Peptides against a protein of PDB entry 6NYY. Designs and how they scored, part 25

Target 1, 212 residues: chain A of PDB entry 6NYY
Amino acid sequence: KHFEQAIERVIGGLEKKTQVLQPEEKKTVAYHEAGHAVAGWYLEHADPLLKVSIIPRGKGLGYAQYLPKEQYLYTKEQLLDRMCMTLGGRVSEEIFFGRITTGAQDDLRKVTQSAYAQIVQFGMNEKVGQISFDLPRQGDMVLEKPYSEATARLIDDEVRILINDAYKRTVALLTEKKADVEKVALLLLEKEVLDKNDMVELLGPRPFAEKS
Target 2, 212 residues: chain A of PDB entry 6NYY as posed
Amino acid sequence: KHFEQAIERVIGGLEKKTQVLQPEEKKTVAYHQAGHAVAGWYLEHADPLLKVSIIPRGKGLGYAQYLPKEQYLYTKEQLLDRMCMTLGGRVSEEIFFGRITTGAQDDLRKVTQSAYAQIVQFGMNEKVGQISFDLPRQGDMVLEKPYSEATARLIDDEVRILINDAYKRTVALLTEKKADVEKVALLLLEKEVLDKNDMVELLGPRPFAEKS

## One batch from the design tools (peptide; made by RFdiffusion4, then SolubleMPNN)

Design b1_p11_3_s2 (from b1_p11_3, 4 letters changed)
Fold by OpenDDE base, seed 2:
Structure b1_p11_3_s2 (fold): chain B 212 residues (1-212), chain A 11 residues (1-11)
Amino acid sequence: as target 1 above (212 residues)
Amino acid sequence: SILPDFSYSRY
């Protein structure tokens, strides 16, 4: 309990008990978080869901928390499923509301960073090839890119393709599992916090064995 | 890490 609370404070900040969201915003948060939860549940290489909450905190209106495996090596497939899981909230908003909100900013930042890393750091794109360049860090002198403007354009194009492919994969998944997303969202609106056990009760056992 | 922290999502 104390350990979980400490992690929650790090992730979400202090609980804002006095923050009252409008019902429509609260509904949006619930479906957003349900999208993350369900995507993570049905993606083989996603990390298992530990907790999902729609209780507003200092750093967010909701959050999903996963139990990452201690690993140093990631496959392309693992990174894709993580991207899909991260897009789950945005995709859920689109599916259920036909509109998107600013709430997915942190998710999109992570997806963008991951996509660029895959293409320019890990050589995971066939068109760009087996290359590895240092990404400019915020605050580093804009060193001249070690590649041509044509390569820069190619990178940008392939990043968009990768993200769009992840998005489409997530749309397909959450469309298939639309009823499950709704079940999770409705339960979130009732309980505000769900754990792995709640998800098992609601959706059944996760179809993928937790690789220890 | 070069990769973002996927252990959580915030809205």
Scores: peptide ipSAE 0.471, ipTM 0.924, DockQ to the pose 0.813
Fold by OpenDDE base, seed 1:
Structure b1_p11_3_s2 (fold): chain B 212 residues (1-212), chain A 11 residues (1-11)
Amino acid sequence: as target 1 above (212 residues)
Amino acid sequence: SILPDFSYSRY
């Protein structure tokens, strides 16, 4: 209990005593978080959902928390599924509301960072090739890029392709599982917080064996 | 970390 609360405070901040969200905003948050939860549930290389909440906190209106496996190496397939899971909220908003909100900013930041890392640090893109460049860290002097402007354009194009592919994959998945997203969202609107057991009750056992 | 923290999402 104390450990879980500590993690929640780190992720979301302190709970806001006053919920000021309008019903439509609360609905948007619920479907957004449901998108994350369902995407993570049905993606093989995504981490299992631990907790999802739509209780507003100091750092956000909702959150999903996963139980990552302790690993030091990531495959391209694992990174793709993580990107898809991270896009799940944005995709859910598009599917259910036909609109997007600013709430996906942190997700898009993570997806963007991951995509660039895959292409320019891990050599995971065939067109860019087996290259590895250090990305400027926050506070480092923006050193000149160690590659040409043509290479920069290629990188930007391939990042866009990778993110769009992840987005399309997520759209396909959550469209197929649309009823499951709605079940999770509706239960979130009722309970505000769901755990792994709630997900099992709604969706059945996760189709991927928990690697112990 | 080079990779973002995927252990959580926040809205």
Scores: peptide ipSAE 0.493, ipTM 0.929, DockQ to the pose 0.810
Fold by OpenDDE base, seed 5:
Structure b1_p11_3_s2 (fold): chain B 212 residues (1-212), chain A 11 residues (1-11)
Amino acid sequence: as target 1 above (212 residues)
Amino acid sequence: SILPDFSYSRY
């Protein structure tokens, strides 16, 4: 309990009991977080869900927490599933509300960073090839790129393709599991916080064995 | 880290 609360404070910050969300916003948060939870549940290479909450905190209106595997090496498949899980909230909003919100900003930042890293640092794109360039750190004045403008355009195109493929995969998954997303969202609106056991009760055991 | 932290999502 104390350890979990400490992690929650790091992820979400302190609870803002005074922050009253409009019912429509709270509903949006619930479906957004349900999208993350369900995507993570049914993606083989996604990390298992530990906790999901729609209680507003200093750093957000909701959050999902996962148990990462202790690994130093990532495959393309693992990175793709992580991207899909991260897009799960945005996709859920689109599926259920036909609109998107600004709330997915942090998710999109992570997806964007991962996509660029895969293409320009890890050499994981066939068109760009087996190259590795240092990405400019936040605040570094990038005076010159170590590649041509044609390569820059190619990188931008392939990043977009990768993100769009992840998005489409997530849309397909959450459309198939739409009823499960709704079940999780409705239960979140009731309980505000769900753990792994709640998810097992609601959806059944996660179909992928936890690789210990 | 080059990769973002996917251990959590926040809205």
Scores: peptide ipSAE 0.456, ipTM 0.923, DockQ to the pose 0.832
Fold by OpenDDE base, seed 4:
Structure b1_p11_3_s2 (fold): chain B 212 residues (1-212), chain A 11 residues (1-11)
Amino acid sequence: as target 1 above (212 residues)
Amino acid sequence: SILPDFSYSRY
């Protein structure tokens, strides 16, 4: 309990009980978080959901928390499923509302960072090839890239393709599981916080064995 | 870490 609360404070900040969202905004948050939760539930290489909340906090209106495995090596497939899970909120908004909001900014930042890392640091793109460049850290003025402008354009294009592929995969998944997203969203609107047990009760056991 | 922290999503 104390450890979980500490993590929640790090992730979301302090609860803002005085922050009243409009019903439509709260609905958007619920469906967004439900998208994350359901995507993570049905993606083999995604981390299991620990908690999902739509209670506003200092750092956000909602959050989903996962229990990642301690691992040092990531496969391309694992990174893709993590990207898909991270896109789950945005995709849910599109599926249910036909519109997107600014709320997915943090998710998109993570997806973008992961995509660039895969292509330019891990050599996981066939067109770009088996290359590894140091990406500028936030705040470093990169005066010169270690590659041509043509390569820069190729990288940008392949990043976009990778993200779009992850997005499409997530759309397909959450469209298939649309009823489950709805169930989770509605339950979130009722309870504001769900845990793994709530998800099991609602969706059944996660179809992938948690390798301890 | 080169990779982002995927242990959480926040809105």
Scores: peptide ipSAE 0.483, ipTM 0.926, DockQ to the pose 0.829

Design b1_p11_3_s3 (from b1_p11_3, 4 letters changed)
Fold by OpenDDE base, seed 2:
Structure b1_p11_3_s3 (fold): chain B 212 residues (1-212), chain A 11 residues (1-11)
Amino acid sequence: as target 1 above (212 residues)
Amino acid sequence: SILPDFSYSTY
């Protein structure tokens, strides 16, 4: 309990018990978080869900927490599934509401960062090739890119393709599992917090063995 | 890490 609370404070900040969302906003958060939860549940290389919450906190209106594996090496497939899981909230919003919100900004930032890293640092794109360049950090002097403008355009295009492919994969998954997303969202609206056991009760055992 | 922290998502 104390350890979990400490992690929650780091991830989400302090609970804002006085922050009352409008019912429609709370519904949006619930379906967003349900999208993350369900995507993570049915993606082989996603980390297992530990907790999902729609209790407003200092850093967000909701959050999903996963148990990361101690892993130093990532495959392209693993990174894709992580991207899909991260897009799960945005995709859920699209599927259920036909609209998108600003709430996915952190997710999109992470997806964008991952996509660029895959293409320009890990050499995981066939068109760009087996190259590795350091990305300028925020606040670093934008040094001249060690590649041409044509290569820059190619990188940008392939990043978009990668993200769009992840998005489409997530749309396909959450469309297939639409009823499960709704079940999770409705239970979130009732309980505000779900754990792995709640997910097992709702969806059955996760279809992928947790790699210990 | 060069990769973002995927251990959590915040809305």
Scores: peptide ipSAE 0.437, ipTM 0.910, DockQ to the pose 0.830
Fold by OpenDDE base, seed 5:
Structure b1_p11_3_s3 (fold): chain B 212 residues (1-212), chain A 11 residues (1-11)
Amino acid sequence: as target 1 above (212 residues)
Amino acid sequence: SILPDFSYSTY
């Protein structure tokens, strides 16, 4: 309990008991977090959900926490599934509300960073090729890119393709599992916090063996 | 880290 609370404070910050969301905003958060939870549940290479909450905290209106594996090497498939899981909230909002919110900003930042890293640092794109460039860190002088403007355009295009492919994959998954997303969202609205056991009760065992 | 931390999401 104390350890879990410490992690929650690190991830979400302090609980904001005085922050009252409008019912419609609370509903949006619930479906957003349900999207993450369900995407992570049904993606083989995503980390299993540990906890999901729609209690407002200093860092967000909701959060999902996963149990990461100690892993140093990532495959392209693993990175894709992680991107899809991260897009799960945005996709859920689109599916259920026909609108998107600013709440997915951190998710989109992570997805964008991962996509660029895959293409320009890990050489995981066939069109761009087996290249590895250091991405300029925020605050580094805009050093001249070590590649042409044509290559820059190609990188931008392939990043967009990769993200769009992840998005489409997530749309397909959460559309197939739409009823499960709704079940999780409704239970979140009732309990505000769900754990792995709640997910097992609601959705059944995760279809992928926990790789110990 | 080059990769973002996917161990959590915040809304």
Scores: peptide ipSAE 0.436, ipTM 0.912, DockQ to the pose 0.825
Fold by OpenDDE base, seed 3:
Structure b1_p11_3_s3 (fold): chain B 212 residues (1-212), chain A 11 residues (1-11)
Amino acid sequence: as target 1 above (212 residues)
Amino acid sequence: SILPDFSYSTY
């Protein structure tokens, strides 16, 4: 209990008991977080959900927490499923509300960073090829790129293709599982916090064996 | 790490 509270404080910050969201905003947060939770549940290479919350905190209006596997090597399939899970919130907003919000900014940042890393650091794109360049760190003066403007345009195009493919995969999944997203969102609006056991009760056992 | 932390999402 004390350890869980410490982790929640690190991830979400301090609870803002005085921050009252409008019912429509709270509904948006619930469906956003439900999108993450359901995408992670039905993607084989995604990490299992540990906790999801729509209680406003200093760092966000909601959060989802997963139990990461200790691994040093990642496949393209694993990275794709992680991208899809990360897009689950944005996709849920689109499916249920026909609109998008600014709340997905951190998710889109992570997806963008992962896509660029796959293409320019890990050589995982066939068109760009077996290349590896260091991405500029935040604050590094990038004087000159080690590749041509033609290569830069190719990288940008392939990043968009990869992200769009992940987005389409997530749309297909959450459209198929739309009723499950609704169940999770409605229960979040009631309980404000769900754990792995709540997800098992709602959706049944996760269809993938937990690889220890 | 070069990869982002996917262990959590915040709204």
Scores: peptide ipSAE 0.441, ipTM 0.910, DockQ to the pose 0.815
Fold by OpenDDE base, seed 4:
Structure b1_p11_3_s3 (fold): chain B 212 residues (1-212), chain A 11 residues (1-11)
Amino acid sequence: as target 1 above (212 residues)
Amino acid sequence: SILPDFSYSTY
């Protein structure tokens, strides 16, 4: 319990019990987080949900926490499913509200970073090829890119393709599981916090064996 | 880490 709370504080910050969300905002957060939760539940290479909350905290209005495996090597498939899970919130907003919000900013940042890393560092894109470049870190002088403008454009295009493919995959998944997203969202609006057991009760056991 | 932390999502 104390360890879990410590992690929650690191992830979400301190609870902002005084922050009152409008009902529509709270609904948006619930469906957003439900999208993450359900996507992670039904993606084979995603990490299982540990906790999801719509209680406002210092770092966000909601959060989903997963139980990551200590993993040093990632496959392309694993990275894709993680991208899809990360897009689950944005996709849920689109499916249920027909609008997008600013709330997905951190998710999109992560997806963007992952996509660029896959293409320019891990050589996971066939068009760009088996190349690996160091990406400028935040604060590094934009040194001349070790590749041409044409390659830069290709990278940008392939990043968009990869993200769009992940997005489409997530749309397909959450459309199929739309009723499950709604169940999770509605229960979130009631309980404000769900754990893995709540998810099992709602959705049944996760269809993938937990590789212990 | 080169990859982002996917262990959590925040809204």
Scores: peptide ipSAE 0.430, ipTM 0.909, DockQ to the pose 0.830

Design b1_p11_3_s4 (from b1_p11_3, 4 letters changed)
Fold by OpenDDE base, seed 1:
Structure b1_p11_3_s4 (fold): chain B 212 residues (1-212), chain A 11 residues (1-11)
Amino acid sequence: as target 1 above (212 residues)
Amino acid sequence: SVLPDFSYSRY
């Protein structure tokens, strides 16, 4: 209990009990978080959902928390499914509301970072090839890129393709599972917090064996 | 880590 609360404070900050969202905003948050939860549930290489909340906190209006495996090596397939899970909120907003919000900023940052890392650090793109460059860290002198402007354009194009592919995959998944997203969102609006057991009750057992 | 922390999402 104390450990879980400590993690929640790190992720979301302190609960803002005085922050009352408008009903439409609360609905948006619920469907956004439901998108993450359902995407993570049905993606083989995504981490299982531990907790999802739409209670406003210091750092966000909602959050989803997953139980990561201790892993040091990631496959391209694992990184794709993680990207899809991370896009689940944005995709859910598009499917249910036909609009997008600023709330997905942190998700898009993570997806962008992952896509660039895959292409320029891990050599996971066939067009760019088996290259590895250090990405500028915050505060590092922007050293001249160790590649041409043509290569920079190619990298940017392939990043866009990778993210769009992940987005399309997520759209296909959450469109297929649209009723499940709605079930989760509606239950979130009622309970404000769901755990793994609530997800099992709503959706059935996760279709992927938990590797113990 | 070069990869972002996927253990959570926040809105």
Scores: peptide ipSAE 0.506, ipTM 0.928, DockQ to the pose 0.816
Fold by OpenDDE base, seed 5:
Structure b1_p11_3_s4 (fold): chain B 212 residues (1-212), chain A 11 residues (1-11)
Amino acid sequence: as target 1 above (212 residues)
Amino acid sequence: SVLPDFSYSRY
């Protein structure tokens, strides 16, 4: 309990009991978080859901927490599934509401960072090739890029393709599992917090063996 | 790490 609460405070910040969300906003948060939860549940290389909450905190209106595997090496397939899980909230909003919100900003930042890293640091794109460049850190004055403007355009195009492919994969998955997303969202609206056991009761056991 | 932390999502 104390350890879990400490992690929650780090991830979400302090609970803002005074923050009143409009019912429609709370519904949006529930479906967004349900999208993350269900995407993570049915993606083999995604980390399993530990907890999901729609209780507003200092750093957000909701959050999902996963149990990461201790990994130092990531495959392209693993990174793709992580991107898809991270896009799950945005995709759920699109599927259920036909509109998107600003709430996915942190998710999109993570997806963007991962996509660029895959292409320009890990050499995981066939068109760009087996190259590795340091990405400018936040605050570094990048005076000159170590590649041509043509390469810059190619990188930008391939990043967009990679993200769009992840997005389409997530749309396909959550469309197939649409009823499961709705079940999770409705239960979130009732309980405000779900754990792994709630997900097992609702969806059945995760179809992937926990790699011990 | 150059990769983001995927262990959590915030809305």
Scores: peptide ipSAE 0.462, ipTM 0.923, DockQ to the pose 0.829
Fold by OpenDDE base, seed 4:
Structure b1_p11_3_s4 (fold): chain B 212 residues (1-212), chain A 11 residues (1-11)
Amino acid sequence: as target 1 above (212 residues)
Amino acid sequence: SVLPDFSYSRY
């Protein structure tokens, strides 16, 4: 309990009980978080959901928390499924509302960072090849890139392709599981907080064995 | 790590 609360404070900040969202905004948050939850549930290489909340906090209107395995090595497939899970909120908004909001900014930042890392640091793109460059850290004046402008364009294109592929994969998944996203969203609107047990009751056991 | 923290999502 105390450990969970500490993590929640780190992730979301302090609860803002005085922050009242409009019903439509609250609905958007619920479906967004439901998208994350369901995507993580049905993606093999995604981390299992620990908790999802639509109670506004200092750092956000909602959050999903996962229980990652301690891993030092990540496969391309694992990174893709994590990207898909991270896109789950945005995709849910698109599927249910036909519109997107600014709320997915942090998710898109993570997806973008992961995509660039895969292509330019981990050599996971066939067109760019087996290369590894240090990405400029936030605040470093990138004076010169260690590659040509043509390579820069190629990287940008392949990043876009990778993200779009992850997006399409997530759209396919959450479209297939649309009823499950709806169930989770509706239950979130009722309970405001769900845990793994709520998800099991609602969706059945996660179809992937928890690798101990 | 050069990868983002995927242990959570926030809106």
Scores: peptide ipSAE 0.494, ipTM 0.925, DockQ to the pose 0.827
Fold by OpenDDE base, seed 2:
Structure b1_p11_3_s4 (fold): chain B 212 residues (1-212), chain A 11 residues (1-11)
Amino acid sequence: as target 1 above (212 residues)
Amino acid sequence: SVLPDFSYSRY
């Protein structure tokens, strides 16, 4: 309990018990978080859901928390499923509301960072090839890119393709599991916080064995 | 790590 609370404070900040969201905003948050939860549940290479919450905190209106494995090596497939899981909230908003919100900003930042890393650092794109360049860090002197403008354009194009492919994969998944997303969202609106056990009760056991 | 922390999502 104390350890979980400490992690929650790091992730979400302090609870804002006085922050009352409009019902429509709270509904949006619930479906967004349900999208993350369900995507993570049905993606083989996603980390298992530990907790999902729609209780407003200092750093967000909701959050999903996963139990990452200590892992040093990631496959392309693992990174894709993590991207899909991270897009789950945005995709859920699109499916259920036909509109998107600013709430997915942190998710999109993570997806963008991951996509660029895959293409320019890990050599995971066939068109760009087996290359590895250091990404400029925020605040580093923009050193001249060690590649041409044509290569820069190619990288940008392939990043967009990768993200769009992840998005489409997530759309397909959450469309298939639309009823499950709704079940999770409705339960979130009732309980505000769900754990792994709640998800098992609601959706059944996760179809993928947790690689211990 | 150059990868973002996927252990959580915030809205």
Scores: peptide ipSAE 0.485, ipTM 0.924, DockQ to the pose 0.823

Design b1_p11_4_s1 (from b1_p11_4, 4 letters changed)
Fold by OpenDDE base, seed 1:
Structure b1_p11_4_s1 (fold): chain B 212 residues (1-212), chain A 11 residues (1-11)
Amino acid sequence: as target 1 above (212 residues)
Amino acid sequence: SNLPDFSHSTV
């Protein structure tokens, strides 16, 4: 309980009981969070879902909380599935509403950062190759890029390809699992908070063994 | 950790 609350505060901030969402906004948040939850459920290398909530916290309108694996090394496949899970909210909005909202801004930031890190820090792209350099941090002087403008264009192209591939993978998954996303979203609108047990009752056991 | 934070929040 206390540890879960501490993690919830780190992820979402303090619960804003005074922030009342309009019904349509609450619906959007429910389907957005359901997209994250279902994507994480059916992606092998995603972290297992612990909790999903549409109760506003801190700066967020909703959140999905996952059990992080105690790992220091990540594979390319793990990073891809994490990207897909992170895109799950945006993809759910597209599938159910045919419109996108600002709700995915932080998700897109994370996906963008991950894609760049994979290509320019981890050497995970065959075209760019085995290169590693530091990404500019906010407030760092514009360090001269240790690569040509041609390489910069290649990096930008490969980042877009990687993100688009993750997006397409997520669209395919959540389209296949559309009924499951709907079930989760509707139950979120009723309960506002779901745990792992609610997900098991709704979707069945996660198809991947939980690495304890 | 140089890994992005994959915590999800709707903003």
Scores: peptide ipSAE 0.085, ipTM 0.771, DockQ to the pose 0.639
Fold by OpenDDE base, seed 3:
Structure b1_p11_4_s1 (fold): chain B 212 residues (1-212), chain A 11 residues (1-11)
Amino acid sequence: as target 1 above (212 residues)
Amino acid sequence: SNLPDFSHSTV
């Protein structure tokens, strides 16, 4: 209990007990977080879910917490599954509500950053090639791009393709698992917080062996 | 250890 609360404070900040979500907003958050949770459950290279919550903390209305693997090298497949998991909230909102909310802003930022890094830092795109450039950090002077405007357009196009591929993969997965997303969302609305054991009871064991 | 956290942002 105390250790979990300490971790929750570090990750989410202080619980905002005073922030009363409207029932419809709370429902949106529940389905959003359920999307992340279910995507992570059924993606082989996703990190295992530890906790999912719809209790507002800090600037977040909800969160899903995962146990990261201690790894220094990431494959293209691992990065794709992480992108899909990150898109799970947005995709869940689309599937269940047919609308887009601002709730996925940080997720989209993370996905965008990952896509650019894969293409321009890790050389993981065949069209762009085996290149590695530093991404401008916030506050770095926009130094002259070490590549042409044609290359810039190619990068932008390939980033969009990569994100769209991840999005489509996530849509396919969460559409297949739509009933599971709903089960998780409904249980979140009841309990507000779920752990790994709740997920196992609800969905069965995660289909991927935990790499010990 | 930065646990990956996926957050729903407030407007």
Scores: peptide ipSAE 0.031, ipTM 0.704, DockQ to the pose 0.192
Fold by OpenDDE base, seed 2:
Structure b1_p11_4_s1 (fold): chain B 212 residues (1-212), chain A 11 residues (1-11)
Amino acid sequence: as target 1 above (212 residues)
Amino acid sequence: SNLPDFSHSTV
C-alpha cells in the first residue's frame, strides 16, 4: 500500500481529489483508460497491467500502470505492441464515441517519439535501412540533419506508415475485444480504480504468460 | 524503472 502509493506519486503525481470531472468527461476517461488496459491485456509483448485508474493525478485525468520488465533490449515486435497499448486510449474513444479528444496528446507524442526512434535510431525500417542518427533533444539547436531532404521525406513517410499500422492493429484488436473494453470502462466508472485481480475477474486470466 | 504510465492528458 505505502509503496504502491509512492510509485503512483512518482508516476502520476499527487492525486487531485479536488478535481471533479464532468460525468461525460469521466466517461471519456474511463473508456480511454479501458482501451489502454484491454490493449495491454491482449498484446503478447505488452507489459502486464498493474493498475488502471480514472482518478485524476497530476496532469493526467486517468492512467494505466504496467509492470515494466527490467530489460535493456527491445524487439521491433515489443515496440509495436507498446505503441498499440499507447494508442489504445485514442482507439477506444474512436470506437465508442466516433470522436477523438485532446486526451491522447501525450500518448501520440510517445508514439511519435517511439516511431522516429525505431526508424532513425534503431535501424528497424527496411526502406530507411540500417542507419542510426541521434535525434535532437528538445532545446538542442537543430544541427543540420546528417541526411538528405529525400531521406528526411522518406523518414517522415515511414514514421507515418508505422504509426498508422500500429493504429490499425489497435483498431482491429479493440474492435474484436469491444465487449471487454466496455466491461472495463463500466467497472472503472463504478470503482474508479482497478487492479490486476479485478481484470482477471472481469476478463479471465491474461492469455500470455508473464515472463518473470 | 519508471513504470510506463499511459496518461490521459489535460488540456
Scores: peptide ipSAE 0.033, ipTM 0.709, DockQ to the pose 0.198
Fold by OpenDDE base, seed 5:
Structure b1_p11_4_s1 (fold): chain B 212 residues (1-212), chain A 11 residues (1-11)
Amino acid sequence: as target 1 above (212 residues)
Amino acid sequence: SNLPDFSHSTV
């Protein structure tokens, strides 16, 4: 109990019991979080879901907690599945509401950062090639880019391609699993918090072996 | 570790 609460505080911050979401906003959050949860459930290289909540914490309206893997090396496939999981909230909103909200801002930031890192730090893009340079940090003087404007445009294009591919993959997945997203969202609206056991009861066992 | 913190908080 105390350890779980400590982890929850680290991930989500303090519960904002005073933040009353409107029913429509709470519904949006439930489907958003269900999108993350279901995407993570059915993506092989995603971290296994431990908990999903629509109780506002810190700056977040909801959160999903995953079992952290002590991993130092990430494959391109792992990074893609993590991007897809991160896009799961936005995609769920689009599928169920036909509209998008600001709720995905941090998700999109993370996806954008991951995409740029893959291309310009990890050399994971064939067109850009085996390059690695530091991304401008917040507050660093944008030193002259160590590459041409043509390379800059190529990077921008390949980042968009990567994000769009991850988005399309997530749309395909959550469209296939639409009924599962709805089940999770509805149960979230009822219970506000789901754990791994709730997910197993609702969706069946995760189709991927937990990497012990 | 420059891994994006994939802790999803819906903002």
Scores: peptide ipSAE 0.078, ipTM 0.763, DockQ to the pose 0.644

